# Peptides against a protein of PDB entry 6DSZ, part 20

Target 1, 361 residues: chain A of PDB entry 6DSZ
Amino acid sequence: NYVVTAQKPTAVNGCVTGHFTSAEDLNLLIAKNTRLEIYVVTAEGLRPVKEVGMYGKIAVMELFRPKGESKDLLFILTAKYNACILEYKQSGESIDIITRAHGNVQDRIGRPSETGIIGIIDPECRMIGLRLYDGLFKVIPLDRDNKELKAFNIRLEELHVIDVKFLYGCQAPTICFVYQDPQGRHVKTYEVSLREKEFNKGPWKQENVEAEASMVIAVPEPFGGAIIIGQESITYHNGDKYLAIAPPIIKQSTIVCHNRVDPNGSRYLLGDMEGRLFMLLLEKEEQMDGTVTLKDLRVELLGETSIAECLTYLDNGVVFVGSRLGDSQLVKLNVDSNEQGSYVVAMETFTNLGPIVDMCV

## One batch from the design tools (peptide; aimed at target 1 L281 L314)

Design b1_p12_8_s3 (made by RFdiffusion4, then SolubleMPNN; from b1_p12_8, 5 letters changed)
Fold by OpenDDE base, seed 4:
Structure b1_p12_8_s3 (fold): chain B 361 residues (1-361), chain A 12 residues (1-12)
Amino acid sequence: as target 1 above (361 residues)
Amino acid sequence: SVLEEALKELEE
């Protein structure tokens, strides 16, 4: 019996940064198929802390901090619709990843969406939202004392949702989503009523966005609103202000992932299908009343990396580039460009051995 | 440049 030591998956399909092990530790969490790798980010690099096997391919991985928690909790949804909330506990040298809550969120009825599973968490930690099936938005209310993740569905009239996020700074949980209908792609918002289990009219909508609008970025306060990423354009809308740019540089390759650099949403990293890394900059304008508004959007090419499936900013200009198709990288953003005009330097490369073809011999 | 300024802020 040759125990072929099943090679550990190396392709990255998700990554997130936060404070999972403690309030003070900066963590990088990496999803590699069914495996979750937990690192502490140190001045010396990534220190491995724990690896966790999941009962399925990780489809959603999000850190969130409910009110009164000292550190982040981890929400995971698998491709088989197993949901859990995980907590890191350390007692001396003993490290435990505990399941604080779990549930299966599969529906008996519904067409699985072609754009895959989307999972989002309300910034105020009131609920988790899931787009699993066309015409349905699943809500998991977040309650501290509930070990069983109970979900309900709200009917969504928009059958073809491309991407969805919760907005920041909303009195009620509010989603913003790109959807497609026969007339094109559009952006819409809905408030989510937990009490009535229904959608209410959201604060704004934007009809007839770019035909290839594919991503929604929820922008934190003070800006609020959302950024819509297309193939040719990047747009911002917050209900009061609309701004669009069409930088020629993004037309060369489709943006496929993003990550927020600043807590206030002033900077984002963008990765395209060619492995180009960009910075999206939100330029501020301070009004006479002390309100901060978006003056302009700018996109700058940083350099080239592996083709990112996911990006996460760590600290001190260090970025983790999670790649499914190539080697994952830890890269440094430098203030000064090199001779080639790149601001990106690879610090570490993590070999991707590709999909382990389980050759059942 | 705006980029260089933005990158500088990452090291502060």
Scores: peptide ipSAE 0.460, ipTM 0.928, DockQ to the pose 0.913
OpenDDE base, seeds 1, 2, 3, 5: peptide ipSAE 0.459, 0.446, 0.439, 0.459; ipTM 0.928, 0.924, 0.921, 0.927

Design b1_p12_8_s4 (made by RFdiffusion4, then SolubleMPNN; from b1_p12_8, 5 letters changed)
Fold by OpenDDE base, seed 5:
Structure b1_p12_8_s4 (fold): chain B 361 residues (1-361), chain A 12 residues (1-12)
Amino acid sequence: as target 1 above (361 residues)
Amino acid sequence: SVLEKALKELES
């Protein structure tokens, strides 16, 4: 009896920070293939709380807090299109991960998108959006009492969606997406009608963005709008204001991940394919009427880390660098640079043993 | 610098 001690997966394919275990606890959740690891962030580092096996490779992992919930819920979608909403419950020493809702959202008809699965949650928790197949946007309405996740599809005229997010501050759920057509890449918005199960015209569009525009960041209020990240440029648009920067430093390597630092969207972390870590800064301008507008965008190099698959800011300048290709890291952002000009110091390194070939015999 | 100020604000 060869007990093949199945090595636990070590490659990180997703991470998220929030308040999952309690309203007060800051948690780091890490997706490692089929495994979810839950940590509490402490002044001393990461304290492991629970590990959960999922019924498939985690493709989407997002925390969200519906109105009236005291702590965050976790949405997970697997690569096999199993969706669930999870809740953490603790009673004394007993820890349970409760499935509030579940469902399979696979379609029998549709071409799986070559760019993979995208899952997004409306900031007001009205719906979950999924880009699973070309020319389709799947909507899961969020209802508190529904244990069965039901979804419907809305047809997208734009067949090649690169990235999509829900915007903040919209009366109706509104998506912003980068898509490609024969003329290039473009940004468009749609309002999502739950009632009519259709798209309505969104507040704005931006045609002919950078050819390699690859990521959409939804910006919270007061700025609103979205940031579009390309190979050569970073642009902002909110319907009223457009701003673009082309910092030479980002041309050296493709930005592949991002994470918001501030709740108001003033700062973001960016990671590129060379393991460079950047801070994107939104400079505000306060108008005489008290409105806040975006004055400028700035990108600053922080230092080098493992090549990030995902980034998440924790607290106090601490960042988790989730790596698929290398070791994951807990890093500290320092105010002062070192002798090499780096503001990044590795606090902890998590060894990546490489892909576990699950030889299902 | 703007960066140093931003980083300092993370520690507060």
Scores: peptide ipSAE 0.468, ipTM 0.930, DockQ to the pose 0.866
OpenDDE base, seeds 1, 2, 3, 4: peptide ipSAE 0.468, 0.461, 0.455, 0.465; ipTM 0.930, 0.928, 0.926, 0.929

## One batch from the design tools (peptide; aimed at target 1 L302 L314 V318 E348)

Design b2_p13_1 (made by RFdiffusion4)
Pose (drawn by RFdiffusion4):
Structure b2_p13_1 (pose): chain A 361 residues (1-361), chain P 13 residues (1-13)
Amino acid sequence: as target 1 above (361 residues)
Amino acid sequence: SVPFPTDSSLPDL
């Protein structure tokens, strides 16, 4: 037999922003399935530079540039457990994606978990963290000689884990995650020590959270902490400081995705399965000592995009809406809600044949 | 393609 592609996969599973082509090159990297798309934000709008294709299902896609690098290094993990670090190199008149490092990191003894694979990267590029199998947190230290991507497993007493994030602004690599056991689910803190290959007691106390907490947000350096998004209550956790708001405006649909807007983290974008688009706020309270603190949380609806699996703010009040169940599109957010109450205006839609359930000729 | 606007403002809520 023989199989050809009549149409490339159009559903968007992942999208990230960063400086990948050069410095201050606003790149939008869109993950379909086996395809990877790279764009440069120009005055025209989204203009591509190179659409590559991999022999795997892109499951983790994150950007970073470690200590003393020219441009961000892209990291990709295949669902069949192929890990690689890539670098856009336009040294010549052509374009080559050099593979700085690669390595298969499958464990012969783990069970894939509910909520699938998670790939997290250290705030200061100390390591790559993986959550492939239950009870096994995998660490991949980041240096130069680790070109044949080597790795080691730590053990995780917490068996059922929902979402994991690296915390900003800590003494060393620290992890915040939501896990489940009997008696509801909780949030616990750990420290990753890649010198002893162990877990150390985390920065702060284990808190009880909402029963349906599904997302953890890494809050940037000026504030520090973690934002946990459940079904009904949006909570902020940072050591002893704790804030939460529970608007009934949210319960109607589960919040699925989040995206950081400002570098400060004062504004965030949220998405519903009903197709909404929220703005999560961390309002500021600059005090007498010239320091900045955080006072409250406010969530107010912006309008509605399509159902988003990915979410990314690009530039000049524009957000790319990566849709897996429908057309992905481009959106302008305006201060003046011109028509009705939607601060959201569609600019461009991308044909997505969506989940093809049935068909005929 | 649709050109990007020059306005860099966002809603103030």

Design b2_p13_1_s1 (made by RFdiffusion4, then SolubleMPNN; from b2_p13_1, 4 letters changed)
Fold by OpenDDE base, seed 3:
Structure b2_p13_1_s1 (fold): chain B 361 residues (1-361), chain A 13 residues (1-13)
Amino acid sequence: as target 1 above (361 residues)
Amino acid sequence: MVPLPTDKSLPVL
């Protein structure tokens, strides 16, 4: 009897921070292939609460708080297109992860996108958006009473979407996306009509962005709009304000992940393919009418970490660096640099044993 | 470096 001690997966492919266990608890949720690990963030570090096995590799993991919920719900989409909304419930010592809704969102017809699965949630929790297939945007309406996740497709004219996000502060759910055509890469917006199940013209577009524009960051109010990250440039656009920077330091390696530090979207962590950690700063200008506009963008090198697949700011300058290729880390960001000029100090390292090839026996 | 937000209500990691 070979007890194949099924080694637990150690490679991280997603992480999120929020209030999943309670309204008061700060949680770190880590996706490791088919496993979801749930931690409470404490003064002593990460306290493990629960591990959950999923029926497939986690491809999307997002926390969201619908109106009238006291704590966050978890949306998961697997690589096999199984979608679920999970709720944490504790009753005394008993811990249950409840499936509030589930569904399979696979289409019979469609080309799976080469850039993989993208899943996004409207900031007002009106819908989930999925880019699964070229030329299709799937919408899952977020209705409280639906135990079965219903989805519909809207046709995209733009066949090669690179990244997509929902914008903040929009009356209707509005997506912003980078796409590629024969003329280059562009940014476009669409409003999503749940009623008509179609796209309406969005508030703005930007043609001919940087050729290697790869990520969209939706910026909360008061700034609104989006940040577009390329290989050579970082741009901001909100319909009225455009600003671009081309800091030489980002040209050395491709930025591959980001995470918002401040709730108001004034700072973001950026991780590159060399394990460099950056801070992107949005400098504010207060107008005489009390409106806040973007004055400038700045990038600062913080230090070096494991190569991040995902980043999440916890609290008190602590960042979780989720790594697929290396060891995951808890790192502290300091105000003052060390002797090497780094603002990053490793607090804890989580050994990555590499990808467990699921040998289906 | 701009001071990082510390929620003093959360446990100091």
Scores: peptide ipSAE 0.029, ipTM 0.638, DockQ to the pose 0.100
OpenDDE base, seeds 1, 2, 4, 5: peptide ipSAE 0.028, 0.027, 0.028, 0.016; ipTM 0.629, 0.614, 0.598, 0.577; seeds 4, 5 fail the geometry check

Design b2_p13_1_s2 (made by RFdiffusion4, then SolubleMPNN; from b2_p13_1 with S1M F4L D12V)
Fold by OpenDDE base, seed 2:
Structure b2_p13_1_s2 (fold): chain B 361 residues (1-361), chain A 13 residues (1-13)
Amino acid sequence: as target 1 above (361 residues)
Amino acid sequence: MVPLPTDSSLPVL
């Protein structure tokens, strides 16, 4: 009897930060294949609160706060298209993770997208959007009283969506996406009509972006709009303002993940395939009318970490680097560089034992 | 580098 002690997965495939346990607690949630780890961020570091086994590989994990909720809810989608909304509930010492809503969002017909599953939540919590299949955008309307996650599909004319996000500050839920056609890569926006279950024309588009444009970042107000990250360029667009930079340093390796540092979208962490950590800065210009516009974009190299699958800014310059290929890390960002010019100091390292290769012997 | 946000009363780790 080989008790194969099923080693717990150690490779990180997603992380998110928010207020899941309470309104006051800052949490770090880590997805490790089928395992969800929940931490409270404290002055002493990460305090483990709960570990949850999921009925499948976590493909999407997003925190969101519907209007009138005191704390964040957790949306999870598995690789087998099981969706759920989870709530943390504490009653004295009893800690329960409850399922507020669930559903299976698998379609019988559709080509699974080669770039994998994308799940996004509208900033106003009106809907969840899912890119699961080519030429389809799945919408899950968010209703507080609905225990069953119902979804519908809207046809996308754009078959090869690279990345998609919901924009901030839109009267109707509005998506911004990078797509590829025979002419290259482009950015487009659509408004999502929940009533008519269709797309309306969005506020803007940008044809012929960089050929390797791979990521969309939705920028909160007051800037609004989106950042598009390529191999050679970073661009901002909000319909009225366009700005592009091509810092030579980003050309060396593909940016693969991002995380917002400032709630107002003034700074973002960027991680590349070589484990380089960058800060993207949005420089403000205040107009005489009190409007805030984008003046410039800047990228700064902070240092090196494990190759990030996901990044999460916690607080006080502490960043969680979730790694699939290497060890995950807690790192400190410093104001001053070390002798090597790095602003990054590793605080803690979490050993990645790799994927458990189920050697069917 | 622009000063990092200190959003919480958490002591600087």
Scores: peptide ipSAE 0.028, ipTM 0.690, DockQ to the pose 0.109
OpenDDE base, seeds 1, 3, 4, 5: peptide ipSAE 0.016, 0.025, 0.016, 0.018; ipTM 0.587, 0.630, 0.598, 0.603; seed 1 fails the geometry check

Design b2_p13_1_s3 (made by RFdiffusion4, then SolubleMPNN; from b2_p13_1, 5 letters changed)
Fold by OpenDDE base, seed 2:
Structure b2_p13_1_s3 (fold): chain B 361 residues (1-361), chain A 13 residues (1-13)
Amino acid sequence: as target 1 above (361 residues)
Amino acid sequence: MVPLPKDKSLPVL
């Protein structure tokens, strides 16, 4: 009887930051294959709170706060299409992870998308959107009392969706997505009607974006709109304003992850396939009427880290770098550069033992 | 455990 002590997975495939344990606690949640690790961010560091075994590989992990909740809830989707909404409950020293809702969202018919599962949540918590299959957008309405996650599909004419997000500040839930057709890559928006279970025309579109446009970032108010990240360019569009930059430094390696630093969307961390860490800055212009418009976009190289699968800004310039290919890190962003011109200092490294090869011996 | 002081001071780059 070889008790193969199943080594815990160490490769990070997702991370999120929010207020999951309480309204006041800042949490870091880390997905490691089938495991969820929950930390509290403290002045002393990352305090482990709970590890949770999931019934499958975590494919989507998102925090959201429905209206009238005091703390964030956690949406998880597994690679086997098991969806759940989790709540943290503490009663004295007893810590429980409660399933508020669950469901299986697998379709019997559909081609699984080659780019994998995308899961997004409307900023106003009206729905969850899922791109699981080509030509389908799955919607899960968010009803407070619903213990069973029900979903429906809307047909998407755009078969090759690259990335999709919900926009901020929209009267109806509105998606913005990059898609590819025979003419190239494009950005489109759709309003999602829960009532009619259909798409309506969105507020804007941008045809013929960069051929390697790969990521959509929804920008919160007051800017609104979206950032589109390509290989050579970063573009902003909100329906009224378009701005593009092509900083030569981003052309060297593909940007693969992002994280919002400021709640107002003024700054974003960007990570590339070489482990370079960037700051994207949205420069504001305040108009005489009190409206805020985007003046410019700037990208700054901060330094080098492990190759990020995911990034999350914590607090006080500390960033968690979740790595699948290398060691995950806590890094400090400094105001002043070191002798090498880096603003990044590694604070802690979390050894990645690599894929658990289930050697069935 | 690395100190993560709660400071609203974001790096100004």
Scores: peptide ipSAE 0.032, ipTM 0.649, DockQ to the pose 0.611
OpenDDE base, seeds 1, 3, 4, 5: peptide ipSAE 0.025, 0.026, 0.026, 0.027; ipTM 0.630, 0.648, 0.634, 0.626

Design b2_p13_1_s4 (made by RFdiffusion4, then SolubleMPNN; from b2_p13_1, 4 letters changed)
Fold by OpenDDE base, seed 1:
Structure b2_p13_1_s4 (fold): chain B 361 residues (1-361), chain A 13 residues (1-13)
Amino acid sequence: as target 1 above (361 residues)
Amino acid sequence: MVPLPKDSSLPVL
């Protein structure tokens, strides 16, 4: 009897960093199809804590900390539209993953969006937003007492949303999104009214962005606003300040993922389809009144890694490179470059055996 | 288990 040990999924399709196991622990959470892996980041490296089987492919995985929670909660949405909020609970040696809330957010009517599922969380934890279907924005209000995730839809006039994020520093939950119409790609903002279940006019818009604008990064305070990443350009906008760069180096390969390094949004890692790792830098100008404005944007090539599906900065210049196409890696960012001009050193490589085709023989 | 360097020096690029 050959026990075909069902190979575990090795391809990474999502990763997040936060404080999930405790308030003090730094965690790396890795989504590998239907499997969630939980690690503690230590001075000795990644310590495995728990693996969790999910009832479907993980499509969204986000950490968030509601007001009055001591540690982060985990939002998961599956490709079958099963949503849950998970809590880590340890009692001595017993480790449990508690479902705080769950629900199915599938609509009976709607065209599934061609760009797939997008899930976002308001920075103030007021709501979860979901782009599942064209012309609909689904809202899940975040309430502490709700064991059942209730959702409602708001109609989007913009049928072809490319990417969407919640902005920081907004009195009301505010989304910023790239959309496509017959005239090109545009950026728009909407305030989300939980009370009226509608969109209000957002603080700003930018018509006619780059034709291949594909990603929105919400920038924390003090800068605020958003970064829009295209094929040829990177633009910043916050309503008052606009700045665009077109570094020739980003034209060589499409940027496909990003991760914030600094809590204040001064630096972002960018990964492209060739496995190049970049740093996007937001240069500050401090005004005499103590206001911080964006002076400039810069992109620096750090080095080469496996082709990232997702990136997450851990600590001490260590980055997890989650790869779907190649081996995932832990890499160290160095201050000094090597002889080849690379700031990246591979620390650990995690073999990707590819998709386990469950050949039911 | 690869040690995470205790050096908090993020590359200032």
Scores: peptide ipSAE 0.031, ipTM 0.681, DockQ to the pose 0.808
OpenDDE base, seeds 2, 3, 4, 5: peptide ipSAE 0.024, 0.025, 0.022, 0.016; ipTM 0.611, 0.623, 0.612, 0.619; seeds 2, 5 fail the geometry check

Design b2_p13_2 (made by RFdiffusion4)
Pose (drawn by RFdiffusion4):
Structure b2_p13_2 (pose): chain A 361 residues (1-361), chain P 13 residues (1-13)
Amino acid sequence: as target 1 above (361 residues)
Amino acid sequence: SATFPASGELPNL
């Protein structure tokens, strides 16, 4: 027999922003399935540079540039456990994606977990963290000689884990995650020590959270902490400091995705399965000593995009809405809610044949 | 294709 592609996969599973082509090159990297798309934000709008294609299902896609690098290094993990670090190199008149490092990191002895694979990267590029199998947190240290991507497993006493994030502004690599056991689910803190290959007691106390907590947000350096998005209550956790708001405006649909807007983290974008788009706020309270603290949380609805699996703010009040169940699109957020109450205006839609359930000729 | 505006601001809620 023989199989050909009549149409590339159109559903968007992942999208990230960063400086990948050059420095201050606002790149939008869109993950479909086996395809990877790279764009440069120009005055025209989204203009592509190179659409590559990999022999795998892109499951983790993150950007970073470690200590002393020219441009961000892209990291990709295949669902069949193929890891690689890539670098856009337009040294010649052509374009080549050099593979700085690669390595298969499948464990012969783990069970894939509910909520699938998670790929997290250290705030200061100390290591790549993986959550492939239950009870096994895999660490991949980041240096130069680790070109044949080597790795080692730590063990995780916490068996059922929902979402994991690296915390900003800590003495060393620290992890914040939501896990489940009997008696509801909780949030626990750990420290990753890649010198002894162990877990150390984390920075702060283990807190009880909402029963349906589904997302953890890495809050940037000026504030520090972690934001946990459940079904009905949005909570902020940072050591002893703790804030939460529970607007009934949210419970109607589960919040699925989040995206950081400002570098400070004072504004965030949220998405419903009903197709909404929220703005999560961390309002500031600059005090006498010239320091900045955080006072409260406020969520107010912006309008509605399409159902988003990915979410990314690009530039000049524009957000790329990566839709898996429908058309992905481009959106302009305006201060003046011109029509009705929607601060959201569609600019461009991308044909997504969506989940093809049935068809005929 | 869509043309990006020269400048923009987000809502002040």

Design b2_p13_2_s1 (made by RFdiffusion4, then SolubleMPNN; from b2_p13_2 with S1M T3V N12V)
Fold by OpenDDE base, seed 2:
Structure b2_p13_2_s1 (fold): chain B 361 residues (1-361), chain A 13 residues (1-13)
Amino acid sequence: as target 1 above (361 residues)
Amino acid sequence: MAVFPASGELPVL
């Protein structure tokens, strides 16, 4: 019996940062198929803390901090629709990952969406939203005392949702989504009523966005609203202000991932299918009344990395580039460019050994 | 607390 030591997965399919191990620790969490890797970010680099085997391929991984929690909790959804909320606990040298809540959110009836699973969390931690099936939005209410994740569906009239996020600064949980119909791609918002288990009309919509609009970024206050990323354009909308740019440099390759750099939403990293790393900048204008408005959008090419499946800004200009197709990297962003005009320097490379074919022999 | 060695401000390009 050759125990083929199944090689651990190396391809990254998700990454997030937050304060999962403690309120003070900065963590990097990496999803590699069925494996979750937890790191503490330190002055010396990434310190491994724990590896966690999941009961399936990780499809969604999001950190969130409910009211009254000192540190972040982790929401995970697997490709087989097993949902859990995880908490890190350490007592001396003993490290435990505790399941605070769990549930299976699979529906008996529904067409799985061709664009895959989308999972989002309301910024105020009122609910989790899931786009699993065409024409359905699944809601998991977040209750601190609930150990069983219960969900309900709300019907979406829009059958072809491309991407969806919860907006910031909304009295009720509000989703913003890109959808496709026979007339093109559009952006719409809905308020989610937990009480009535229905959608109400959202604050705004934008019909006829770019045909290849593929990503929604929810922008925190003071700006609020959303960024819509296409193949040729980047647009901002918050209900009151609309701004669009079409920088020629983004036309060369599709932007496939993003990560917020600043807590106030002033900067975002963007990665494309060629491994180019961009900075999206939101220029602020302070009005005489003390309100902050978006003045302009700018995109700058930082340099080249491995093709990112996910990006995570850590600290001090260090970025984790999670790659599925290539080697994952820690990269440094510099203030000054090199002779080639690149602001990116590779610090560490994590070899990707490709897809582990689980040969069930 | 700064996690990595301070490298200056991020490029505000």
Scores: peptide ipSAE 0.030, ipTM 0.644, DockQ to the pose 0.392
OpenDDE base, seeds 1, 3, 4, 5: peptide ipSAE 0.029, 0.026, 0.023, 0.020; ipTM 0.741, 0.689, 0.692, 0.679; seed 5 fails the geometry check

Design b2_p13_2_s2 (made by RFdiffusion4, then SolubleMPNN; from b2_p13_2, 5 letters changed)
Fold by OpenDDE base, seed 4:
Structure b2_p13_2_s2 (fold): chain B 361 residues (1-361), chain A 13 residues (1-13)
Amino acid sequence: as target 1 above (361 residues)
Amino acid sequence: MATLPSSGSLPVL
């Protein structure tokens, strides 16, 4: 009996940073197919804490901190529609991952969306939103002490949602999404009524965005609003202000992932299909009334990395580059460029053995 | 490039 030690998956399909193990610990969480890896970010690098097997491929992995929690909770959705909220609990040397809540969110009816599963969390932790099926938006209310994840569907008139996020600074949970119709791609917002289980009209919309608009980034206060990433353009909209840039450098390869660097949303990392790493900068203008407005958007090429499936800023200019196609990396962002004009230095590389080819021998 | 966010709690890797 050759115990083919099933090689642990090495391809990264998601990563997130937060305070999962404690309020003080900075964690890197990495999704590798059915495996969750939990690290503490330290001076010496990534310290492994725990590995967790999931009951399916991880499709969504998001950290969130409900009011009154000292540390982040982890939401996971699998490709088989198993949802859970996980808590890290340490008791001496014993490390337990506690399931706070779970449920299956699969519907008996609905067309699975071709663009895959999208899961988002309201910044105020009022709900989780799921785009699983065309023409449906699933809501999971985030109630305290509920061990059973209850969900309901709201009908979405927009059948072809490309990406969706919750906006920041909204009195009611508000989604912003890119959708496609026969006229092109558009951005729309909806408020989500938990009480009535329906959408209300959102604060703004933008018809006829770039044809290849693919990602929504929700921007925190003080800016608020959203960034829309296309193939040729990057646009910002918050209801009051619109700004668009078309930097020629982004036309060379499709931007496929992003991560917020600054807590206030002043900078974002962008990764493209060639492994180029960019910084998107939101330049502030302070008005005489103390309001902060977006003055300009700028994109800077930082350097080259492995092709990112996901990016996450850790601390001190260290970024984790999660790669599905290549080796994942820890990289350092420098203030000054090297002789080649790169701000990126590889610190550590994590070999990707590729898909586990079940060699049926 | 402007200074990146640092908690100052992690030693500079």
Scores: peptide ipSAE 0.072, ipTM 0.763, DockQ to the pose 0.112
OpenDDE base, seeds 1, 2, 3, 5: peptide ipSAE 0.068, 0.033, 0.048, 0.032; ipTM 0.770, 0.754, 0.759, 0.755

